# Designs tried in a protein design run: peptides against a protein of PDB entry 6IDX. Part 90

Target 1, 380 residues: chain A of PDB entry 6IDX
Amino acid sequence: KELAKLSADVTFATEFINMDGIIVLTRLVESGTKLLSHYSEMLAFTLTAFLELMDHGIVSWDMVSITFIKQIAGYVSQPMVDVSILQRSLAILESMVLNSQSLYQKIAEEITVGQLISHLQVSNQEIQTYAIALINALFLKAPEDKRQDMANAFAQKHLRSIILNHVIRGNRPIKTEMAHQLYVLQVLTFNLLEERMMTKMDPNDQAQRDIIFELRRIAFDAESDPSNAPGSGTEKRKAMYTKDYKMLGFTNHINPAMDFTQTPPGMLALDNMLYLAKVHQDTYIRIVLENSSREDKHECPFGRSAIELTKMLCEILQVGELPNEGRNDYHPMFFTHDRAFEELFGICIQLLNKTWKEMRATAEDFNKVMQVVREQITRA

## One batch from the design tools (peptide; made by RFdiffusion4, then SolubleMPNN)

Design b2_p14_2_s2 (from b2_p14_2, 5 letters changed)
Fold by OpenDDE base, seed 4:
Formats: structure tokens, sequence, C-alpha cells
Structure b2_p14_2_s2 (fold): chain B 380 residues (1-380), chain A 14 residues (1-14)
């Protein structure tokens, strides 16, 4: 207990480390000797002292043995461990993951996100915070291939549901640190959109062009079976499509694919449009048709608006940026739906369309409308 | 660190 307190002092820590004291602490954990009176209390203080000593950055985290890692991971994976040991073990694992890629690899073999989710179902917000912090650390340090798998595991309705029901909608106020960890998790989740945000449309890719054609079909030919492959459209059909793409509010009415060649938001904008058109078809059709029938120059260009809104949402959410230690702003909505970004887009595009009407905007007002919408989104 | 603050709080609670 006294060692754990003194270990917070850098002068003491330096001297204790110089005496190989930290190695003694690691060996106490490695031994697993439950035969000592007050073992759990002693272990909790040992782990505290170890953490405080390591937090000085004097000793590399790579000094720890695989046996030590297995013992610590064992305390996290076992269902009935002393809360004080569990807390420190989660914290140790977090630091190991954050400070060493080699330790990350070893830890990722010993623990699962599912085991960490079990620690979110407890009433102890500190345990919940450390569990999310460890999930975030694992997510941050995961190689790109495994990061998508972790995201898919996070996209598993279970983790989001547990966070939503046991953390966000819990009967306890969210502490600053929990809010920070929820923010971090949100940022790391949205960073998965970066690939699509930076993916340029190929104007020559027929499959990608067929998505744009599907947007046209859903808007204007809702009763037409998808089995009507766009046969080699006569010049008259091409002219009709150009008109339809104008009514959809694309900038390039001849080749709307060109509107998706700029990154950001690249293909992510098309993904959002297609999601809206398929999942919220009535909303999509309404927005398109309300603006396509206008001859008063007050038409809201859906295609252009959707692209710029997607870009704006990426900017607001800082897609591709690392989480900032000073931030704790998370959006509960992102924990409510599997496709929360696309749902946010669907809400925001309706807001944009409404704001455009309220402002009686023309195409010249476009940037001004977008600025107003940005302010509305960032205040919500 | 964040940890040092939380662990200090945990040490003070015991």
Amino acid sequence: as target 1 above (380 residues)
Amino acid sequence: SRRSRMEKAALESK
C-alpha cells in the first residue's frame, strides 16, 4: 500500500526502478501464489505500484514477460475477479496495447472484445471506462485488416446496445473520462469511413454508373422492375437521362459519375444517396420530386447537396483524424443504429432541404445554405 | 496520466 502511494513520485520511482524493484513486482504477479494471506489486496497494491512506476516512462513496457501478460489477461477474462484487480488489469492491458505493438499482438491473442463487453454490463462506471478504454486501445492499435473486424464486432448490435443501455442511458451521470472514451470510440468508428471517403468513382466503371442509374430509377421509375437493364439508350433516352440527372441535382448532368471523382467525399456520398434511396425511399423520392418539379429557381440540387453534405459531415466528425485527448463530445445517435452515419446523413439532408426552402434559396445561395446547415448540425 | 488520476482516486477510496 505504501509502495503504491510512493510509486506516484518520480524520485521514488527512479530509485526503486534503479534497484530493480519493478522486476520484483512483475515476478509477484507472475507467481500467482494465492497462498498468501490477503493475496487479493496485496495483488491490487502490487498492480497499482506497477502502473504508477510504469507511468513515469522510465521503463519500457516491453520488459514484461508473456507470463505476466497471461496473468493480467486472466484477471480480465475470468468472470469472478476482485473489482480492484480487474480495474488495474484493464488499465495495465490498455497501457501495454498503447505503448507496444508487440504487446498488442500478445494481448489480442489472450482477450476478446466479447470478454470486455461483459465488463460494460456492470454498474461500476470505472470498470466500464477501463473496458471501453481497452477496446479503444485495441481498435487504435489493430492493423487495418483486424481493425475492420473489430469495427464489425463493434457494429455488432451487442456492443452498441450495451453501451447505449448500460452507459449512455444509465441512471448515473456520465463522467468526463467515460465521455472521452465514448468520443474516442466514435472517432475510431468513423475513421472506417475514410476509405470510402477517399475512393474516387471511376466514370468508366459500369457497376458504379449503374448505382447512379438506380438512383434515377428509384426517383422517377419507382414502378419499373429492375429487370429493365438500361438497354443501349437511343439518343432520346440519353437526353432523357441528362434531364433526369439535372432534376436529381447533379452538377454534371451528362455524366454524374464525374461528381464523385473528387475526394473527399468520393464514393461515400454515393453510398449515402443509395442508402437513403433504398432504406428511406419515400423520403428520397419526396426530396427529389419536390425539387425536380420547380421552375422558380428555388430547386434544391439533391445530388450536389448530398455530396457537399457528406463532405461536411466528414469534416464535422473529423473522419481520418486521430481522437483528441481534450474532447469528450460524443453523439448518442451513433450508438443507436448499425448505419448511424447514413442515418445521420438522412436526417441532415432533410434538414438541408428544409433550410433551403425556409431561406428561399437559389443556386447562388448554396454555400450560405451549407453554412447555416453546418451551424444547425454542430449545435444539435 | 488518466490512469494515475483514477488509481490515486481508487487508493484514496480505500
Scores: peptide ipSAE 0.027, ipTM 0.622, DockQ to the pose 0.041; fails the geometry check
Fold by OpenDDE base, seed 2:
Structure b2_p14_2_s2 (fold): chain B 380 residues (1-380), chain A 14 residues (1-14)
Amino acid sequence: as target 1 above (380 residues)
Amino acid sequence: SRRSRMEKAALESK
């Protein structure tokens, strides 16, 4: 107890470290010797002193043994652990993951996100915060392949549900630190969109071009009685597609693939359009047909609008940026839906289409409409 | 601080 208090002092810490004091503390944890009177209290103070000493940055985190890691991971994975030991163990694991890639690898083998989710189901908000912080640390330090796996895993759907039900909808106010960890989790998850945001469409890729054809098919062929198969003239068919791409509001009516060569938002805009067309088909068809039937120059160009809106949403959500320590703002929608970005896009594209109509906008007003929509989204 | 460790770790993960 006294050691844990003194360990916060840098002078004491330096002398204690020079006496191999940290090594003694690590060996106490490694031994697992439950035979000592007041073992749990002693262990809690040992872990406190260890964490405080390591926080001075005098000793490398790589000094810890695999046995030490396994003991700390054991305190997190065991159901009947003292809350004080659990808190410190989560904090130590977080610090190990953050400070050493080699320790990350070892910890990722010993602990699953599923085990950490169990600590979110408790009434202690501090435990919940440390559990999310460790999840965030693991997510941040994961290789790109493993980050995608973590995001796609059933663990993420379950994690979001548990966070929503036990943290966000909990009977207690969310503290600043928890709000920060929720923000971090949101940022790390939206950063997985960066690859698609920075992926240029290949205008020569037939599979990508077939997605644009599918957008056309859903908009225009879904209501067409199969009896009016327009005659087999290949040239008339190409001319019809150019008209359809104009009605879809693409900037390049001849080759809409060219509209997706700009990064950001690249292919992410096409993903959003396809999601809208498949999941919210009635909304998609309505937006397209309402603008395709206009002859008054007040048509909202859906394709262009969807691209620029996707880019705007990426900017608002800071896709590809690291989480900032000063931010605590998170979107509850992120925890309510599996495809939260695409659903946000679907809401915002309807808002854009409405705002365009209300403003009686033309193509010249496009940037002004986008500015108004940005202001509406950022104030909501 | 705990926070400064996370920023440092985020910078090192780029």
Scores: peptide ipSAE 0.026, ipTM 0.740, DockQ to the pose 0.751
Fold by OpenDDE base, seed 1:
Structure b2_p14_2_s2 (fold): chain B 380 residues (1-380), chain A 14 residues (1-14)
Amino acid sequence: as target 1 above (380 residues)
Amino acid sequence: SRRSRMEKAALESK
């Protein structure tokens, strides 16, 4: 207990470390000697002292043994561990993951996200916070391939549901630290969109062109079978498509694929449009047809608007940026839907279309409309 | 801080 208190002092920490004191603490954890009276209390103070000593940055985290990691991971994976030990073990694992890629690999083998989710199903918000913080650390340090696997896993749907039901919709006010961890989780999840945001459309890729053609089909020919993709489009069909792409509000009416060559938002804008067209077909058709029937120059260019809105949402959500220490602003909607970004896009494109009508905007007012929409989104 | 460690670790992971 006294050691745990003194370990916060850098002078004491330096002297204790120079006397191999950390090695003694690690060996106490490694031994697992449950034979001592008050073992849980002693262990809780040992883990506190260890964490406080390591927080001075004097000793590398790579000094810890695999046996130590397994013991700490064991305290997190066991269902009937003292809350005080669990809390400290989560904090130690988080620090290990953050400070060492080698330790990340070892911890990722010993602990599943499913085990950490169980610690969210508790009334203790501190335990919930440490569990999310460890999930965030694992997510941050995961290789790109594993990061996508973590995102696609059933564990993410379950994680979002558990966070929504047990944290966000909990009967307790969310503390600043929990709000920060929710913000971090949001940022790390939206950063998975970075690849698509930075992917340029290849105008020569037929599969990507077929998506744009499908957007046209859904808007203007919703009852027609997609199998009638015209191979050798006659000049009359090409002229028809140019008219349709103009009505869709693409900047390049001849080759809409060129509108998706700019990064950001690249292919992410096309993904959002396709999601809207397939999942919210009635909303998509309504937005397109309401603007395609207007010859009064007050038409809202859907294609251009969707691209610029996707870019704006990426800027607002800071896609590709690292989470900031001082931020704690999270969107509860992010936890309500699997495709939360695309759903947000679907809400915001309707808001944009409404705002365009209310302003009686023309193509010259485009930037002003986007500025008003940005203010509306950031205040919501 | 705990948060500062996370930001540092995030910077080292890019």
Scores: peptide ipSAE 0.028, ipTM 0.750, DockQ to the pose 0.789
Fold by OpenDDE base, seed 3:
Structure b2_p14_2_s2 (fold): chain B 380 residues (1-380), chain A 14 residues (1-14)
Amino acid sequence: as target 1 above (380 residues)
Amino acid sequence: SRRSRMEKAALESK
């Protein structure tokens, strides 16, 4: 107990480490000797002293043995562990994952996200916070392939559901540290969009052009039996498509692919449009047709608006930026849907279309509408 | 701080 308290002092920590004191603490954990009187209390203070000593950054985290890692992982994976030991074990694993890629690999083999989810289903918000913090550390340190797989996995859908039901919709106020961990999880998940945000469309890629054609098809041919497209010559079809791309509100009516060559938002804008068109088809068709039938120059250009809105959402959500200290602003919507960014886009594009109508905007007012929409989104 | 360790670790992971 006194050691755990004194270990917070850098002078004491330096002297204790120079006496190989930290090695003695690690061996106490490694021994697993439950026969000692007051073992649980002794272990809780041992783990506290170990954390405080390691927090000075004097000793590398790579000094820990596989046996030590397995013991700490055992305290997290076993159902009947003292809360004080569990809390410290989660914090030790978090620190190991953050400070060493080699320890990350070993911990990722011993601990599953499913085991960490069990620690979210408790009435202790401190345990919940440390469990999310370890999940965030594992997510941050995961290879890119594993990050994407982890985000798409049923475990993450289940994780979001458990966080929503047991943390966000819990009967207790969310503490600042929990709010920060929820913010971190949001940022790490939205950072998976960075690749698509920075991917330029290739105007010569037929598969990418077929997506733009699918947007046209959904908007204008949804009621048209594909059998009744008369065999009108290739030139009439090109002229027809140019008109359709104008009605869709693309800036480049001849080659809409050129509108997606700007990064950000690159291909991410096209992904959002396609999601809206497939998942919220009635909303998409309504927005496009309401603006395509206007002759009064008050048409809201859907294509341009969707691109600039996607860029704006990336800026607001800081896509590609690392989680910063002191922020605790998270969006509860992030935990309600697996495609939360695309759903946010679908809400915001409707808000944009409404705001455009209310302002009686023309193409000259575009930047002014976008500024008003930005203020509306950032105040919500 | 615990937060400073996360931010530092995030910077080292890019």
Scores: peptide ipSAE 0.026, ipTM 0.743, DockQ to the pose 0.737

Design b2_p14_2_s3 (from b2_p14_2, 6 letters changed)
Fold by OpenDDE base, seed 5:
Order: C-alpha cells, then sequence, then structure tokens
Structure b2_p14_2_s3 (fold): chain B 380 residues (1-380), chain A 14 residues (1-14)
C-alpha cells in the first residue's frame, strides 16, 4: 500500500527501479501464488505500484515477461470478483498495447474483444471505461488486415449493441472518461473508411464500371428483367446510357468512372451510392427520378452531390485522423447500426435533395447548397 | 432536426 502510494513520486520511482524493485513486483505477479492472506489486496497494490512505476517512462514496457502478460490477461479473461484487480489489469494491458507493438502481438494472442465485452455488461462505469480503452488500444495497434476483421466480426456488432444498451442507454450519466473512450472508438471505426476514401476508381476496371451500370439499371430499368444481357449495346444504347448518366447527375456523363478518380472520397462515394441503391432502393429511385424528370435548370445532380457529400461527411467525421485526447464528443447513432456511415449518407443525401429544392438551386448554387447542408449536419 | 431523424432511424433499426 505504501509502495503503491510512493510509486507515483518520480524520485522514489527512480530509486526503487535502480534497486530492481520493479522486477520484484513483476515476479510477485508471475508467481500467481494465491496462498497469502489478503492476496487480492496485496495484488491490487502490487499492480498499482507497477503501473505507477511504469508511467514514469524510466523502464521499457518490453521488459515484461510472457508469464506476466498471461497473468494479467488471466485476471481479465477469467474475471475475479475483485474489481480493483480487474481495473488495474485492464489499465496495464492498455498501456502495454499502446507502448509496444511486440506486447500488442502477445496480448492479442491471449485476449479477444469478445472476452472484454463481459466487462461492459457490469454496472461499474470505471470497469466499462477501462474495457473500452483496452479495446480501443487493440484496435489502434492492430495491423490493417486485423483492424478490418475486428470491425466486421460478430464481436464488433455485439460490442456496439452492448455499448448502446449497457453504456449509452444506461440509467446513469456518462462520465467524461467514458465519453472520451466512446469518441475514440468512433474515430477508430470511421478510420476504416480511409482506404476506400483514398482508393481511386480505375476507369478500366470492368467490375467497378459494372457498379455504375447497376446504379443506372436500378434507377431506370427497375421493372426490366435483368436477363437482357448488357453486352448488346448498339450505338443508340450507348448514347442512351450517356443520357442516363447525365440524368444520374454525374459530372462526366460520358465516362462516370472519371468522377471517382478524385481522392477523397474516391470509391467510398460509389460504395455509398450502391448501398443507397440496394438497401434504400425506393429512396434512391425517388431522388434520381425526381431530378431526372426535370427539364428545368433546378435538377439536383445526384452523382455529383453524392460524391461531394461523401467527401464532406469524411471531413466532418475527420476520417483518417487520430483520436484527440481533448475530445469526448461521440455520436450515439454510430453504435445503432453496422453500416452507420452509409445510413448517415442516406439521411444526408435526402437532406441535400430537400435543401436543393427549398433553395430552388441551380448548378451554380451547388457550393451554397453544400454549405447549408454542412451547417445542418454539424448542428444536429 | 437531423438529430431527430437520426434518432428515428436508430429506433427503426431495432
Amino acid sequence: as target 1 above (380 residues)
Amino acid sequence: SLRSKMEAAAREAK
């Protein structure tokens, strides 16, 4: 207890570390010896002292043994009733993950996000906070391949549901620390969009061009049996498609693929359009046809609007930026749906289309409409 | 408000 208190002092920490004191603490944890009276209290103070000593940055986290990691991970994966040990174990794991990629790899072998979800189902907000903090650390330090897997996994869907039901919709105020961790998780989740946001469309990729063709098909051929092979395009049919791409509001109605070569938002805009067309087909068709039937200069160019809206949403959500320690502004909506970004896009594109009509906008007013829409989104 | 629509969408996703 006294050691744990004194370990917060840098002078004491330096001297204690010089006496190999931290090695003694690690060995106490590694031994796992439950035979001592008041073991839980002793262990809680040992873990406190260890954490406080390591927080001085005098000793590298890489000094930690695999046995120590396994013991700490064991306290988290096989939760004891002692909240004090659990809290400190979560904090130690977080610090290890954040400070060393080597330790991240070892910890990621010993613990899963699924095991951490159990700590979110408790009434203790501090435990919930440390559990999310560790999830965030694991997510931040994960290789790109593993980050995507973590986000797409059933565990992540379950995580969002548990956070929504047990944290956000809890019968208690969200503390600043929890709000920060929810913000961090939100940022890290949206940073998965960065790859698609920075992916240029290849105008020569037939599969990507087929998506643009599918957008046309859904809008204009929704009643036509897909059995009419796209291949028999007479020159009249090519000219018809150019008209359809103009009605879809692409800037390059001859080659719409060129509109997706700008990064940001690159292919992410096409993903949003396809999602809208497939999941919210009636909304998509309505937006397109309402503007395609206008012979007046007041048509809202859907394709251009969808691209610029996707870019604007990426800017508002700070896609590709690291979490800021000073921020705690999270959006509960992003925990309500697996495709929250695409759903947000679907709401915002309807808002844009409405705002365009209300303003009686022309193509010259495009930037003004986008500014008004930005203000409406950021005030929401 | 967009917020109310987002909250409504969050209710319909139940």
Scores: peptide ipSAE 0.016, ipTM 0.471, DockQ to the pose 0.022
Fold by OpenDDE base, seed 4:
Structure b2_p14_2_s3 (fold): chain B 380 residues (1-380), chain A 14 residues (1-14)
Amino acid sequence: as target 1 above (380 residues)
Amino acid sequence: SLRSKMEAAAREAK
């Protein structure tokens, strides 16, 4: 207890470390010796002193043994652990993950996100915060392949559901630290969209062009069997499609694929459009047909609007950016749905269409409409 | 929630 208090002092920490004191603390953890009276209390203070000593940055985190890591991971994976030990163990694991890629690799072998999710189902917000912080650290330090695996729909769905039900909809005020960790998790989750946001469409890829054709089919020919391969259209058929792509509000009516060659938002805009067309078909058809039937120059160009809205949403959600330590603004909506980004797009495109109509906008007003929509989204 | 506000905004758009 005294050591834990004194370890916060840099002068004491320096002297204690110079006396190999930290090695003694690590060996106490490694021994796992429950034979001592008040073992749990002693261990909690040992872990506290260890954290405080390491926080001075005098000693590299790489000094810890695999046995130490296994003991700490063991305290996190056990169902009945003292809350004080669990809290310190989560904090130690977080610090290890953040400070060392070698330690990240070892920790990622010893613990699962599923085990950490169990610590979110408790009433203690501090434990919940440290558990999310460790999940965030693991996400941040994961190589791309493992980050995608952590992002797999099941783990994310369960995590989102637990956070929604036990943290966000909890009967307790969310503390600043928890709000920050929820913000971090949100940013890290949306950064998974970066690949699609930076993926250019190939205008010569037939499979990608077939997606654009499917958007046309859903909007204008919903009764047509998708199995009718877009056969080599006669000039009349090409002219018909050019008209349809104009009605869809693409900038390039001849080759709409060209509208998706710019990154950001690249293919992510097409993904959003296709999601809207398939999942919210009635909404999609309504938006397209309402604007396609206008001859008054007040038509909202759906294709262009969808692209620029996707880009705007990526900017608002900081896709491809690192989390800012000073921010704690998270959106509870993103914990309510598996395809939250695409659902957000579907809401925002309706808002855009409304705003366009209310403003009596023309194509010249496009940027002004987008600014108004940005303000509406950011204030929502 | 952003959703409830946006859904409200979207409902007022109907």
Scores: peptide ipSAE 0.013, ipTM 0.477, DockQ to the pose 0.020
Fold by OpenDDE base, seed 1:
Structure b2_p14_2_s3 (fold): chain B 380 residues (1-380), chain A 14 residues (1-14)
Amino acid sequence: as target 1 above (380 residues)
Amino acid sequence: SLRSKMEAAAREAK
């Protein structure tokens, strides 16, 4: 108890570390000796002292043994562990993951996100906060291949649902620390969009061109059976598609693929457009047809608007930026849906189309409309 | 609000 209190002092920490004091603390954890009176209290103070000593940055986290890691992971994975031990064990694992890629690999073998999710189903907001913090650390330090797997897993949908129901919709006010961890989780989740945001469309890729053609088909051929083979389209058919791409509001109506070569937003804009067209087909068709039938110079260019809106949403959500320790501005709305970014896009594109009409905008007013829409999104 | 619209969309998708 006294050691745990003194370990916060850098002078004491330096002397205690020089006396191999950390090695003694690690051995106490490694021994797992439950035979001592007040074992849980002693262990809680040992873990506190260890964490406070390591937070001085004097000793590398890589000094810890695999036995120590397994013991700490065991306190997190075992049911009915003392809350005081659980809290400190979560904090130690977080620090290990953040400070060492070698420790991340070992910890990722010993614990699952599913085990950490169980610690969110409690009334203790501190335990919930440290559990999310460790999930965030694991997500941040995961290699790119595993990061996408973690995001796509049933665990992510379940995590989102549990956070929504037990944290955000809980009867308790969200503390600053929890708000920060929810912000971090949101940032890390949106950073999964970075790859698509930075992916340029290849205008020569037929599969990517077929997506643009599908957008045209959904908008203009919704009643036509897909059985019309993409056969030898006569020059008249190519000229018809150029008209359709102009009506869709692409900047390059001859080759719309060129509009997706700019990064950001690259292919992410096309993903959003395709999601809108498939999931919200009536909304998509309405927006396109309302603007395609206008010859009054007040047509809202859907293709251009969708691209610039996707870019704007990425800027507002800071896609590709690392989480900042001073921020706690999480958006509860993003925990309500699995495809929250695409749903946000679908809401914002309707807002843009409405704002364009209300302003009686022309193509020259495009940047002014986008500025008004940005202000509307950021104040909502 | 944008929030209320997203919460509505999330309820309709269930």
Scores: peptide ipSAE 0.018, ipTM 0.525, DockQ to the pose 0.022
Fold by OpenDDE base, seed 2:
Structure b2_p14_2_s3 (fold): chain B 380 residues (1-380), chain A 14 residues (1-14)
Amino acid sequence: as target 1 above (380 residues)
Amino acid sequence: SLRSKMEAAAREAK
């Protein structure tokens, strides 16, 4: 107990470390020997002293043995561990993951996100915070392949649901530390969109072009009886498609694929458009047809608007940026839906279309409309 | 607010 208190002092820490004091503490943990009276209390103070000593940055985290890691991971994975030991064990694992890639690899083998989710189902917000912090650390330090797997895992859907039900909708006020960890998790989740945001469309890829054609089909052919495909020559069909792509509001009416070659937002804009068209078909068709039936210069160019809105949302959500310390602004909506970005896009594109109508905008007013929409989104 | 609409839409998606 006294050691744990004194370990916060850098002078004491330096002297204690020089006397191999950390090695003694690690060996106490490694031994797992329950032979001492008040073992749990002694262990809690040992782990506190260890954390405080390591926080001085005098000793590398890489000095830690695999036996120590397994023992700490054991305190997180075992049922009926003392809350004080669990809290410190989560904090130690977080620090290990953040400070050492070699320790990350070892910890990622010993602990699953599923085990950490169990620590979110408790009433103790401190335990919940350290559990999310460790999840965030694991997610941040994961290789890109494993990060995508963590994202696609059923564990993330479950994680979001558990966070929503036990943290966000809990009967307790969310503390600043928890709000920060929720912010971090949100940022890390949106950073998974970076690949698609930076993926250029290949205008020569027929499969990608068929997605654009599907957007046209959903907008214009969904009610057309397939029987009335007039056998009109290939040229009339090409001219018809160019007109349809104009009505869809693409900048390049001849080859809409060219509109998706700029990154950001690249293919992410097309993903959002296709999601809207398939999941919110009535909303999509309404937006497109309301603007395609206008002979007035007040047509809202859906394709251009969708691309620029996707880019704007990426900028607002800071897609591809690392989490900033001291930020705690999270959006509960992003924990309510698996495709929260695409749903946000679907809400914002309706807002854009409404704002365009209210402003009686023309194509020349496009940037002004986008500015107003940005202000509306950021004030929300 | 847009936030309230987003929260409402998030409730309807459940």
Scores: peptide ipSAE 0.018, ipTM 0.515, DockQ to the pose 0.023

